# Ledger of designs, part 17: peptides against a protein of PDB entry 8RAJ

Target 1, 54 residues: chain A of PDB entry 8RAJ
Amino acid sequence: LPAENEDPDKAVVDLHRSPPKTKDPDLTPSGIIAKVKAGDMTQETARELLLAMR

## One batch from the design tools (peptide; made by RFdiffusion4, then SolubleMPNN)

Design b2_p13_6_s4 (from b2_p13_6 with A4E R7K S13V)
Fold by OpenDDE base, seed 5:
Structure b2_p13_6_s4 (fold): chain B 54 residues (1-54), chain A 13 residues (1-13)
Amino acid sequence: as target 1 above (54 residues)
Amino acid sequence: DIEEIDKALEEAV
C-alpha cells in the first residue's frame, strides 16, 4: 500500500504564512468552503481566510 | 462582503 504521506501540515492553512503563489485548490474561496463542508476546517478559520482574501 | 461570507459558510455546515 503506498502510504499516502498526506503531509498534515499541507492540509492546515497557516494564517501567518503568505498564501502560496501556487494555485492550491484548497486556498481558493470554493476550496475553503468545501473544507468546511467536509468538516476539515472550522467555520471561524474559514471566515478569517476568506476575509484575508478580500 | 462579510454577510455573504457568513451565509456561504452557513450553507456549507
Scores: peptide ipSAE 0.324, ipTM 0.805, DockQ to the pose 0.630
Fold by OpenDDE base, seed 3:
Structure b2_p13_6_s4 (fold): chain B 54 residues (1-54), chain A 13 residues (1-13)
Amino acid sequence: as target 1 above (54 residues)
Amino acid sequence: DIEEIDKALEEAV
């Protein structure tokens, strides 16, 4: 059985898709800022995401 | 606004 390594941690947020109304804590403004602080997201990507949520 | 976003990101780095 090929283990489909659906690596669930790589939700590639497609910036061209309407932001999913996902209650994903990682996609909240506070979650995005926390990822930047952790070094898990670039400031540029975070800026684009925060602007798209406005 | 954009300036508040940029400031919040600057305070996070």
Scores: peptide ipSAE 0.321, ipTM 0.804, DockQ to the pose 0.706
Fold by OpenDDE base, seed 1:
Structure b2_p13_6_s4 (fold): chain B 54 residues (1-54), chain A 13 residues (1-13)
Amino acid sequence: as target 1 above (54 residues)
Amino acid sequence: DIEEIDKALEEAV
């Protein structure tokens, strides 16, 4: 059985870590908004991320 | 701007 090593911790954007220069679709403004819609990110965390990307 | 961010987040919840 492939252990789905979806480390749930890797989906948590650490706000204290320099935003990864990764073209991670989850770290785009649209990806952040999508995570909030999915319930995978708080509105406050998303706000802080979007402000840091400005 | 901040208002556009807040609006986009409000439309997401």
Scores: peptide ipSAE 0.325, ipTM 0.806, DockQ to the pose 0.686
Fold by OpenDDE base, seed 2:
Structure b2_p13_6_s4 (fold): chain B 54 residues (1-54), chain A 13 residues (1-13)
Amino acid sequence: as target 1 above (54 residues)
Amino acid sequence: DIEEIDKALEEAV
């Protein structure tokens, strides 16, 4: 079976999606900051996410 | 607050 290359770079957090009830490490404040630092998320998107988690 | 968020993001870029 071809391994579906789930391109790990495409966890685009949809800001319009209901906040995930899952302990997704990518959706923690620390995970968001880590994505910005890696260049995988814009500062603007990270700001909006962090404000929505308040 | 928003200023702490903006600062944490500025330190990450």
Scores: peptide ipSAE 0.324, ipTM 0.804, DockQ to the pose 0.637

Design b2_p13_7_s1 (from b2_p13_7, 8 letters changed)
Fold by OpenDDE base, seed 4:
Structure b2_p13_7_s1 (fold): chain B 54 residues (1-54), chain A 13 residues (1-13)
Amino acid sequence: as target 1 above (54 residues)
Amino acid sequence: DPVDAELDAALAE
């Protein structure tokens, strides 16, 4: 199967979808914080994601 | 909110 090069810069996190059971390194608490620091995620979106992981 | 405080602390570093 060709590895779908999911462009990591275009992973629209659907907040209404059940959190993916995938250990996506970009959806770890540290990965979320790193995206906010990079300007690739809003602080509000990061807050909602971090709350959904508790 | 404790999540807001943790996020603000992590963004201040």
Scores: peptide ipSAE 0.304, ipTM 0.813, DockQ to the pose 0.656
Fold by OpenDDE base, seed 2:
Structure b2_p13_7_s1 (fold): chain B 54 residues (1-54), chain A 13 residues (1-13)
Amino acid sequence: as target 1 above (54 residues)
Amino acid sequence: DPVDAELDAALAE
């Protein structure tokens, strides 16, 4: 059986790819704050996420 | 921390 030559270059996560515009409204700074206000997220988790976005 | 201050301000509203 010919081994399907899985092109190893497709597994290279392009670290220079602009972070996908998180279309997730829940991962915007405003969406994170809204989740904390709703009680759906802790202030500590919100802090960590906001720091990781800087 | 400036993020802590922004969070505190946004949670106080």
Scores: peptide ipSAE 0.302, ipTM 0.817, DockQ to the pose 0.643
Fold by OpenDDE base, seed 3:
Structure b2_p13_7_s1 (fold): chain B 54 residues (1-54), chain A 13 residues (1-13)
Amino acid sequence: as target 1 above (54 residues)
Amino acid sequence: DPVDAELDAALAE
């Protein structure tokens, strides 16, 4: 199986990057929770993101 | 806090 080169640089949510004005479905509260359940995000990072969206 | 409670509930499913 070709190793899917998931560019590790695309998975880092840069908290200092201005939130994309695009409705990224992955940056919704439900998308954040889905990433934590998948193991693609820490619970702490999810908490910080959810607090910043309030 | 309420975010922690929502997150814990969502992760427990």
Scores: peptide ipSAE 0.304, ipTM 0.814, DockQ to the pose 0.623
Fold by OpenDDE base, seed 1:
Structure b2_p13_7_s1 (fold): chain B 54 residues (1-54), chain A 13 residues (1-13)
Amino acid sequence: as target 1 above (54 residues)
Amino acid sequence: DPVDAELDAALAE
């Protein structure tokens, strides 16, 4: 099975960094929710990210 | 929290 090379260091969104103005689908509210549903993100981390985007 | 409620609703779908 090819281990998906998700570099775990790239998944750490620095909450102190201004959200990148990049239309990264993974950093949209829908992308964050999708990561939580997949088990790739905790609900707490998703909450903090969604609050920082408001 | 309204964000918690929206997140819980979106995860329950």
Scores: peptide ipSAE 0.301, ipTM 0.811, DockQ to the pose 0.659

Design b2_p13_7_s2 (from b2_p13_7, 6 letters changed)
Fold by OpenDDE base, seed 2:
Structure b2_p13_7_s2 (fold): chain B 54 residues (1-54), chain A 13 residues (1-13)
Amino acid sequence: as target 1 above (54 residues)
Amino acid sequence: DPVEEELDEALAE
């Protein structure tokens, strides 16, 4: 069985996916802001995600 | 929108 190399650096947040179950630390407002600060997410994508959580 | 401005500021730091 090919190991699903879930590359941990590719949490592609699909904006069209049902609202994330609040248990993913990468999908919290603080986790999104941390990804932007790390350079792993664009400010535009983060803005859209944060507004969609509101 | 004051919430959009706060988000833009928090993402600019």
Scores: peptide ipSAE 0.093, ipTM 0.642, DockQ to the pose 0.502
Fold by OpenDDE base, seed 3:
Structure b2_p13_7_s2 (fold): chain B 54 residues (1-54), chain A 13 residues (1-13)
Amino acid sequence: as target 1 above (54 residues)
Amino acid sequence: DPVEEELDEALAE
């Protein structure tokens, strides 16, 4: 049985497709502040992280 | 430092 129909055009990796920017919501400024308000992070640790992101 | 003040305000709310 001939294996007809692997479309070779589906293997074209679009080199122009920007990689999905996975924004970790926990590492955003708003996510860090939300963790402090929840009691899951100290204000000091949050301050250090926010300063390092600047 | 105006940045430290903004961070302290944002964390105090």
Scores: peptide ipSAE 0.086, ipTM 0.643, DockQ to the pose 0.449
Fold by OpenDDE base, seed 5:
Structure b2_p13_7_s2 (fold): chain B 54 residues (1-54), chain A 13 residues (1-13)
Amino acid sequence: as target 1 above (54 residues)
Amino acid sequence: DPVEEELDEALAE
């Protein structure tokens, strides 16, 4: 069985941590918006993240 | 706010 080590810590954006300069597509503005569309993120959390990237 | 506009546009699709 491939252990899908989805590191759960990578899916949780710590709002108190400076947005990592991660090439993580999930932490780009487009990736955040895609998570909101998928229902995987609240609009409020997305707004806070996008404002922290400004 | 351009961030809110991008969110609203994205949520309208």
Scores: peptide ipSAE 0.095, ipTM 0.639, DockQ to the pose 0.522
Fold by OpenDDE base, seed 4:
Structure b2_p13_7_s2 (fold): chain B 54 residues (1-54), chain A 13 residues (1-13)
Amino acid sequence: as target 1 above (54 residues)
Amino acid sequence: DPVEEELDEALAE
């Protein structure tokens, strides 16, 4: 059976949804900051995400 | 907001 590699289709973080208690390293404060430093996220989006996690 | 300013600074480095 081919394991459908569900491409991890860009986890569209819905800013209006309570942050899932996702163990996703990409949705941790450190993961968000790492995405900004990599150029994969805007500073504004990261700020909004970090404020919503507080 | 001092927390927003600290976040903006930490993301600007």
Scores: peptide ipSAE 0.093, ipTM 0.647, DockQ to the pose 0.433

Design b2_p13_7_s3 (from b2_p13_7, 8 letters changed)
Fold by OpenDDE base, seed 5:
Structure b2_p13_7_s3 (fold): chain B 54 residues (1-54), chain A 13 residues (1-13)
Amino acid sequence: as target 1 above (54 residues)
Amino acid sequence: DPVTAELDAALAE
């Protein structure tokens, strides 16, 4: 199985970038909350993302 | 905001 090297540097959600047209499971409300709980995202960035997705 | 309240609740645990 090719290990999809999810380059951790590509997982940085830039709020100023056009919203990814891909249903990234990590950009779902539950995925965002999971990243904050894991320490991979700040609460402030999560709040901004969740508000921008409404 | 219900979405931000869910975030705040999930982080308060």
Scores: peptide ipSAE 0.377, ipTM 0.823, DockQ to the pose 0.421
Fold by OpenDDE base, seed 2:
Order: structure tokens, then C-alpha cells, then sequence
Structure b2_p13_7_s3 (fold): chain B 54 residues (1-54), chain A 13 residues (1-13)
């Protein structure tokens, strides 16, 4: 099975990009928390994203 | 902030 090539460049949520109206499961509050738990996002970046979604 | 408190709680585990 080809390992999921999660392109590491696509995991970088650009905080300056208007939140895509795409139901990106990765940009939900739960998805953001999951990325921080996985080590794929910093707590600080997650905090800023969660505040920007409010 | 409830949203940031959930993040802090989820990371304190």
C-alpha cells in the first residue's frame, strides 16, 4: 500500500489565507486539535486559527 | 475563552 504521501507542504495552514469555505475536516476545531495532538501543528498556530474561526 | 480552554485541556492530557 503506498504510504499516504501527506504532502507536508499542504499541512501548513496559511493563517493569512481566508478560511476556505471548503469543509476541510482539518480546519474544524476538532481537526485543528487533532493536528496539534499529532504534532502536525503548534499550539500557538492552533490557538490563532480557533480564534479566527470565531 | 471556551475554544482556547478546550485546546488547553486537550493538550494537558
Amino acid sequence: as target 1 above (54 residues)
Amino acid sequence: DPVTAELDAALAE
Scores: peptide ipSAE 0.382, ipTM 0.824, DockQ to the pose 0.353
Fold by OpenDDE base, seed 3:
Structure b2_p13_7_s3 (fold): chain B 54 residues (1-54), chain A 13 residues (1-13)
Amino acid sequence: as target 1 above (54 residues)
Amino acid sequence: DPVTAELDAALAE
């Protein structure tokens, strides 16, 4: 199995780098909410992402 | 905004 080198830099939602590929499960509305609940994302960043996906 | 209200509700749980 090629180790999917999850570049740790891909876990950083760079708001400046390309529209998020709508295929990342972490960038679904539910995934965003889960990151905020885990403390991995601010509520403000989550609001901006959810509004940008509308 | 309905999306921000849904986020606020989901974070209040």
Scores: peptide ipSAE 0.379, ipTM 0.825, DockQ to the pose 0.606
Fold by OpenDDE base, seed 1:
Structure b2_p13_7_s3 (fold): chain B 54 residues (1-54), chain A 13 residues (1-13)
Amino acid sequence: as target 1 above (54 residues)
Amino acid sequence: DPVTAELDAALAE
């Protein structure tokens, strides 16, 4: 069986999924900004996430 | 918007 290479590092933050109650460091304002700087998130998705966290 | 301005500032750095 090929191990499903679920790359666990691609937490595609689905904006339509209820935010996981996990204090995921990647979902903090600083973590979101870090993902955009790394090229792992669009600025638009980051803007929507940050607005939804207020 | 202050939250979006912080994002824009952090990306302009």
Scores: peptide ipSAE 0.381, ipTM 0.826, DockQ to the pose 0.500

Design b2_p13_7_s4 (from b2_p13_7, 5 letters changed)
Fold by OpenDDE base, seed 4:
Structure b2_p13_7_s4 (fold): chain B 54 residues (1-54), chain A 13 residues (1-13)
Amino acid sequence: as target 1 above (54 residues)
Amino acid sequence: DPVDEWLDEALAR
């Protein structure tokens, strides 16, 4: 199957639908967002981690 | 950047 050129927006939204590749709650998409909201992670670091999960 | 827009939306909620 040709890799559907998933709209980069859909690929980011898909991180919320994809099962976490890790059992570590701190490394899940939700855990990363929680750390940024708490001031324990920069938005830039969160961006890089989320992109690495794609 | 679509990732930055998504992060901004996710952080705003």
Scores: peptide ipSAE 0.127, ipTM 0.670, DockQ to the pose 0.571
Fold by OpenDDE base, seed 5:
Structure b2_p13_7_s4 (fold): chain B 54 residues (1-54), chain A 13 residues (1-13)
Amino acid sequence: as target 1 above (54 residues)
Amino acid sequence: DPVDEWLDEALAR
């Protein structure tokens, strides 16, 4: 498969960077995104939480 | 903002 041209200047928030092992699956980056998609969290709150994990 | 762009992409999927 041709390597998709990953623009090196997009700070790849490596979603594969293991979030700090929170015992709470709902506080993982994936869990936060799932809550936003479900309408259980605002995009702003998700942004703040994701920035605090960085 | 790279976090906003990432969030928008993640929500668009």
Scores: peptide ipSAE 0.128, ipTM 0.674, DockQ to the pose 0.590
Fold by OpenDDE base, seed 2:
Order: structure tokens, then C-alpha cells, then sequence
Structure b2_p13_7_s4 (fold): chain B 54 residues (1-54), chain A 13 residues (1-13)
């Protein structure tokens, strides 16, 4: 089956999509967002990390 | 920026 053309933007935006299997829970999109919410990471640093995962 | 909009939405939840 051709890979569903999931919009790569939807893939980054979907918090429910399985994060890339980084063995490091702190480097998952969900882990990054959790750190920002906890005040342990700036929104700017989170933005840079999320962009680097594309 | 779509990443900024996504972050804002994710942080607002």
C-alpha cells in the first residue's frame, strides 16, 4: 500500500502520533512539550528541537 | 509559524 501521504506538518503537530522512536524520552516531541509545561525548557529551545526533528 | 502555533496550542491544553 503506498504510504499514506500524511502531511509532514500534521505528523509534527499530532501529539498523539508516536514520537520518533528516540530511546531518550526527553528528546521526544511529547517530552519536549512536557519540559516546556514544567518550566524546564524555553518555548524557543523547544521550537528549535522540534524543527531539528523534521 | 506553524511550529509556534502548534506549541501555543499544545501549551494551552
Amino acid sequence: as target 1 above (54 residues)
Amino acid sequence: DPVDEWLDEALAR
Scores: peptide ipSAE 0.130, ipTM 0.672, DockQ to the pose 0.588
Fold by OpenDDE base, seed 3:
Structure b2_p13_7_s4 (fold): chain B 54 residues (1-54), chain A 13 residues (1-13)
Amino acid sequence: as target 1 above (54 residues)
Amino acid sequence: DPVDEWLDEALAR
């Protein structure tokens, strides 16, 4: 039986890893406006999203 | 509403 030396030190989740800066460009104020202009979002939905960002 | 005004200006450009 090969001893799988699973080194338990490889599971150190670096708790100091900065969260990925996933700025979804589609959820920025400019991205929301672009979707409304494209007809992919209603002005009402855009208004609600922009208010929630304030 | 300042959000509606901002939207109208942003959409008009």
Scores: peptide ipSAE 0.125, ipTM 0.685, DockQ to the pose 0.738

Design b2_p13_8_s1 (from b2_p13_8, 6 letters changed)
Fold by OpenDDE base, seed 1:
Structure b2_p13_8_s1 (fold): chain B 54 residues (1-54), chain A 13 residues (1-13)
Amino acid sequence: as target 1 above (54 residues)
Amino acid sequence: DETVEELRALYES
Protein backbone atom coordinates (compact mmCIF):
# COMPACT_ATOMS: atom_id res chain seq x y z
CA LEU B 1 0.00 0.00 0.00
CA PRO B 2 1.30 3.47 -0.77
CA ALA B 3 2.42 5.39 2.29
CA GLU B 4 -0.02 8.03 3.43
CA ASN B 5 1.12 11.54 2.62
CA GLU B 6 1.80 12.98 6.04
CA ASP B 7 2.04 16.74 6.32
CA PRO B 8 5.68 17.44 7.24
CA ASP B 9 4.69 20.83 8.63
CA LYS B 10 2.68 19.20 11.42
CA ALA B 11 4.65 18.48 14.57
CA VAL B 12 4.32 14.97 15.97
CA VAL B 13 3.57 15.09 19.69
CA ASP B 14 4.23 11.90 21.66
CA LEU B 15 4.44 11.88 25.46
CA HIS B 16 6.45 8.68 25.39
CA ARG B 17 9.05 10.19 23.06
CA SER B 18 9.57 13.59 24.69
CA PRO B 19 8.24 15.46 27.72
CA PRO B 20 5.72 18.24 27.22
CA LYS B 21 7.09 21.75 26.86
CA THR B 22 4.97 24.70 27.97
CA LYS B 23 6.71 26.98 25.45
CA ASP B 24 5.56 24.85 22.54
CA PRO B 25 2.13 26.07 21.41
CA ASP B 26 1.37 22.57 20.12
CA LEU B 27 1.75 21.26 23.67
CA THR B 28 -0.50 23.77 25.42
CA PRO B 29 -3.86 22.46 26.65
CA SER B 30 -5.67 24.39 23.93
CA GLY B 31 -3.19 23.25 21.29
CA ILE B 32 -3.56 19.61 22.30
CA ILE B 33 -7.35 19.78 22.24
CA ALA B 34 -7.22 21.48 18.85
CA LYS B 35 -5.06 18.67 17.47
CA VAL B 36 -7.51 16.04 18.70
CA LYS B 37 -10.43 17.90 17.17
CA ALA B 38 -8.52 18.13 13.89
CA GLY B 39 -7.74 14.41 13.96
CA ASP B 40 -4.01 15.03 14.32
CA MET B 41 -3.76 13.43 17.77
CA THR B 42 -5.44 10.49 19.47
CA GLN B 43 -7.66 11.04 22.48
CA GLU B 44 -5.48 8.73 24.55
CA THR B 45 -2.30 10.69 23.82
CA ALA B 46 -4.11 13.93 24.60
CA ARG B 47 -5.42 12.46 27.87
CA GLU B 48 -1.92 11.52 28.99
CA LEU B 49 -0.49 14.92 28.08
CA LEU B 50 -3.28 16.86 29.77
CA LEU B 51 -3.05 14.77 32.95
CA ALA B 52 0.69 15.39 33.09
CA MET B 53 0.11 19.15 32.91
CA ARG B 54 -2.73 19.25 35.46
CA ASP A 1 -17.81 17.75 20.68
CA GLU A 2 -18.09 15.32 23.58
CA THR A 3 -14.48 14.17 23.31
CA VAL A 4 -13.23 17.75 23.47
CA GLU A 5 -15.36 18.48 26.52
CA GLU A 6 -14.16 15.34 28.29
CA LEU A 7 -10.53 16.28 27.71
CA ARG A 8 -11.13 19.86 28.85
CA ALA A 9 -12.92 18.68 31.99
CA LEU A 10 -10.08 16.28 32.75
CA TYR A 11 -7.47 19.03 32.60
CA GLU A 12 -9.56 21.56 34.52
CA SER A 13 -10.54 19.14 37.30
Scores: peptide ipSAE 0.311, ipTM 0.799, DockQ to the pose 0.753
Fold by OpenDDE base, seed 4:
Structure b2_p13_8_s1 (fold): chain B 54 residues (1-54), chain A 13 residues (1-13)
Amino acid sequence: as target 1 above (54 residues)
Amino acid sequence: DETVEELRALYES
């Protein structure tokens, strides 16, 4: 049975990506800030995303 | 973290 190899890559947040149809915690303001804090997102990307959500 | 606080302040402004 092929083991379901889950994609280990975390979802990349793209400003040009279509609005998520599913509730993705990575796309919430708190999720974005958490990614920056963890070093998984640049400050500039986070800034643009947060401004777009305001 | 200063960067985190700046981003939070930006969103909440």
Scores: peptide ipSAE 0.314, ipTM 0.802, DockQ to the pose 0.754
Fold by OpenDDE base, seed 5:
Structure b2_p13_8_s1 (fold): chain B 54 residues (1-54), chain A 13 residues (1-13)
Amino acid sequence: as target 1 above (54 residues)
Amino acid sequence: DETVEELRALYES
């Protein structure tokens, strides 16, 4: 099956491939938490990002 | 949401 295209306006976060961008509103602490709540990010990824921001 | 609250607490700690 063809790969599903993701919304280009949404940030796909992979710390092991793409470092966080401070200019990306989806990568603010509040944005990260919102993504997890929406089911768009795993708790583990969010944890790693938030810890790196401390 | 427990997960959301946990993550918030983690960052704010």
Scores: peptide ipSAE 0.315, ipTM 0.802, DockQ to the pose 0.742
Fold by OpenDDE base, seed 2:
Structure b2_p13_8_s1 (fold): chain B 54 residues (1-54), chain A 13 residues (1-13)
Amino acid sequence: as target 1 above (54 residues)
Amino acid sequence: DETVEELRALYES
């Protein structure tokens, strides 16, 4: 079966691939929390990102 | 949302 296409405008966040940058609005603490709230990010990923930003 | 509050508390701690 063909793979499902995701929204190309959706930011991909992977802490283990590249370090987060605070200049990216999607990777600010507020942006991360907002993504979790919206169901666009797992709690575990958010936890790792937020801890790395402290 | 309890999950969101936990994450916020974690970052602000």
Scores: peptide ipSAE 0.311, ipTM 0.800, DockQ to the pose 0.695

Design b2_p13_8_s2 (from b2_p13_8, 5 letters changed)
Fold by OpenDDE base, seed 3:
Structure b2_p13_8_s2 (fold): chain B 54 residues (1-54), chain A 13 residues (1-13)
Amino acid sequence: as target 1 above (54 residues)
Amino acid sequence: DEVVEELRALYES
């Protein structure tokens, strides 16, 4: 199977996979919303993250 | 953007 070339420079935020190893400065409310707007995050994931930050 | 406004409103509520 071709090894999926995972870009090591891409941080994948997955609330259900593993806790974050480092604080991502993009994981702010504004950063999360920006990711959704860019198509880099689903609205549902953003909703869950934003609710957890309240 | 409607989605942006909905998510913002959710967090700020």
Scores: peptide ipSAE 0.426, ipTM 0.848, DockQ to the pose 0.789
Fold by OpenDDE base, seed 5:
Structure b2_p13_8_s2 (fold): chain B 54 residues (1-54), chain A 13 residues (1-13)
Amino acid sequence: as target 1 above (54 residues)
Amino acid sequence: DEVVEELRALYES
């Protein structure tokens, strides 16, 4: 199947490839939680990001 | 949502 196109205005977070961007509103703590709630991020990725922000 | 609350608590702790 062809790959689904992602919204270029939304951040795709992969800690192993790209470091977090603090200026990205999708990578604020609230933004991360919202992405998980929406099903756009795994709980594990969110956990790693949030712990790194502490 | 349990997952949301866990993540929020994790960051705020």
Scores: peptide ipSAE 0.424, ipTM 0.845, DockQ to the pose 0.744
Fold by OpenDDE base, seed 1:
Structure b2_p13_8_s2 (fold): chain B 54 residues (1-54), chain A 13 residues (1-13)
Amino acid sequence: as target 1 above (54 residues)
Amino acid sequence: DEVVEELRALYES
């Protein structure tokens, strides 16, 4: 399958690569859930991020 | 979406 054109303007969020930043709108609970729904984040990564924010 | 609801519930629990 052709490589999915990932939007270069979307930062890759990975808990294991960088800690979450509270001021990053992409790392709000709603932002994380939106990324999963869009297919831009795995459910497991989202789970880990959300648990860290709880 | 089941996945979305599960993640939301996890955070809000």
Scores: peptide ipSAE 0.423, ipTM 0.844, DockQ to the pose 0.740
Fold by OpenDDE base, seed 2:
Structure b2_p13_8_s2 (fold): chain B 54 residues (1-54), chain A 13 residues (1-13)
Amino acid sequence: as target 1 above (54 residues)
Amino acid sequence: DEVVEELRALYES
């Protein structure tokens, strides 16, 4: 079966990567929550990111 | 959405 083409421009969130210095809208609290709503991020990943931002 | 509300509450706590 052909691999599903995921959007190559989708932001990759890596918890172990150094925090980006750029104001990425996908990494704001609202952006993270929006990704979970859309099914683009797991609840656990979102939890870890949000806790790290406090 | 219950999951979204839980995440929001977690961050705002």
Scores: peptide ipSAE 0.422, ipTM 0.845, DockQ to the pose 0.744

Design b2_p13_8_s3 (from b2_p13_8, 7 letters changed)
Fold by OpenDDE base, seed 5:
Structure b2_p13_8_s3 (fold): chain B 54 residues (1-54), chain A 13 residues (1-13)
Amino acid sequence: as target 1 above (54 residues)
Amino acid sequence: DKTVEELEALFNS
């Protein structure tokens, strides 16, 4: 059976890396909030990301 | 800021 390499498209947003210029919907303010609501991101990480976007 | 409002709604609920 081909191991479906579930590419964990876990966009690990490295806060120390330049914000990806990619229009990744997961990196938009709305996307970040959605991840927190889904339990896929901590509130602290979301806070840091959103502050960096200000 | 809409983002702040949405965060407050999420975290204060």
Scores: peptide ipSAE 0.109, ipTM 0.673, DockQ to the pose 0.132
Fold by OpenDDE base, seed 1:
Structure b2_p13_8_s3 (fold): chain B 54 residues (1-54), chain A 13 residues (1-13)
Amino acid sequence: as target 1 above (54 residues)
Amino acid sequence: DKTVEELEALFNS
């Protein structure tokens, strides 16, 4: 069984590669903040994503 | 935006 253990929390999110997806748990406000805390996203990218959601 | 403010507060501390 390919355990594609794609830990979704480790997915690199690029604002310029794909638009924010509201159903993507990694792109929810809480998910974004969690990624920054985990070191999987920069604060600047998180800021841009959150601003785009307002 | 409150979420943006919370993020800034978290990482500007």
Scores: peptide ipSAE 0.117, ipTM 0.675, DockQ to the pose 0.092
Fold by OpenDDE base, seed 3:
Structure b2_p13_8_s3 (fold): chain B 54 residues (1-54), chain A 13 residues (1-13)
Amino acid sequence: as target 1 above (54 residues)
Amino acid sequence: DKTVEELEALFNS
């Protein structure tokens, strides 16, 4: 049986979804910065996310 | 907490 490893860490950040009240460490400013530095997020996407958190 | 401007400066450094 193919184990659908639904990697729960594929949090597709839906920019149109209300900011999850869940303290997702990947959606914190520090988490966003870490993703950009790792090459896993564009600077433009990071900027949009950070602006939406204000 | 860091402002968006401060974070943008960090990205550009």
Scores: peptide ipSAE 0.110, ipTM 0.675, DockQ to the pose 0.096
Fold by OpenDDE base, seed 2:
Structure b2_p13_8_s3 (fold): chain B 54 residues (1-54), chain A 13 residues (1-13)
Amino acid sequence: as target 1 above (54 residues)
Amino acid sequence: DKTVEELEALFNS
């Protein structure tokens, strides 16, 4: 049976990695804002990510 | 834009 290695490795948003072209809802501006509101991301990290998306 | 408004709310609070 293929071990679905669902590595629960939280998508470490590597700020130095090319922005994933994937429609990952967690990496959309709205997703980032949601993470900040949930306390799962710092405001500073969110700021940097959002600026990099422009 | 709603996203911009939400950002402003986050950074200005």
Scores: peptide ipSAE 0.104, ipTM 0.670, DockQ to the pose 0.145

Design b2_p13_8_s4 (from b2_p13_8, 5 letters changed)
Fold by OpenDDE base, seed 4:
Structure b2_p13_8_s4 (fold): chain B 54 residues (1-54), chain A 13 residues (1-13)
Amino acid sequence: as target 1 above (54 residues)
Amino acid sequence: DEVVAELEALYNS
C-alpha cells in the first residue's frame, strides 16, 4: 500500500497568508524565535510577526 | 546570538 507520506504540512507561518493562530505553539514569541534559530523562519518574517503581536 | 537578542529587544520594546 503506498504509504501516503503526508508531508507534514509545515504550517508556513506567514502573516500575509494566514492569520496567526493564537493556539499554535509555533506562533508564540518563543516559538517564533526558536524557528529563526533553527533556520525555519527568516528574521524579517519573525520581526513582522513579533511586531504584530504587540 | 545577535539575531535572537535583536528580536527579543524588538518584542520587549
Scores: peptide ipSAE 0.418, ipTM 0.844, DockQ to the pose 0.777
Fold by OpenDDE base, seed 2:
Structure b2_p13_8_s4 (fold): chain B 54 residues (1-54), chain A 13 residues (1-13)
Amino acid sequence: as target 1 above (54 residues)
Amino acid sequence: DEVVAELEALYNS
């Protein structure tokens, strides 16, 4: 199957690579939830990020 | 979505 064309400007969210950025709209609680809804983030990653931000 | 609801509940707890 052809590799899905990833949006080059899409923010990469990885708790284990970079610390969460509260000013980044893609890393806000609402942004995280939106990514999960869109299928752009795993439930496990979202869980870890949300817990770390609480 | 049950998964989303679970995450929302987790953060809001």
Scores: peptide ipSAE 0.416, ipTM 0.842, DockQ to the pose 0.608
Fold by OpenDDE base, seed 3:
Structure b2_p13_8_s4 (fold): chain B 54 residues (1-54), chain A 13 residues (1-13)
Amino acid sequence: as target 1 above (54 residues)
Amino acid sequence: DEVVAELEALYNS
């Protein structure tokens, strides 16, 4: 079976499975916005994450 | 852009 190329360098951001970690650079406000710009995160997910960080 | 401005406004409010 083709090995699922899980890119270990890409953290899966799931608000419902894992709480936001402040030490994760991908979960900083700027990092979240950057992911949306890159098309790597939906605006809705970004909104939920940012609200949880307030 | 509009999306960025909206998200920034949300976090800063």
Scores: peptide ipSAE 0.419, ipTM 0.843, DockQ to the pose 0.752
Fold by OpenDDE base, seed 1:
Structure b2_p13_8_s4 (fold): chain B 54 residues (1-54), chain A 13 residues (1-13)
Amino acid sequence: as target 1 above (54 residues)
Amino acid sequence: DEVVAELEALYNS
């Protein structure tokens, strides 16, 4: 069985705990949206992050 | 994806 790739290095992004890092590729608009698509980020968190980047 | 489209629209608005 293909080992479910547990993403061990999944960066947990919590806007309320850690401010967004501008140099973090996972915190670009496309990166944020990708995390939502993957189920790794809530829509609400993504919304807040994207608004903060405007 | 509707959610993705909404988020993209929000950011680009």
Scores: peptide ipSAE 0.417, ipTM 0.842, DockQ to the pose 0.730

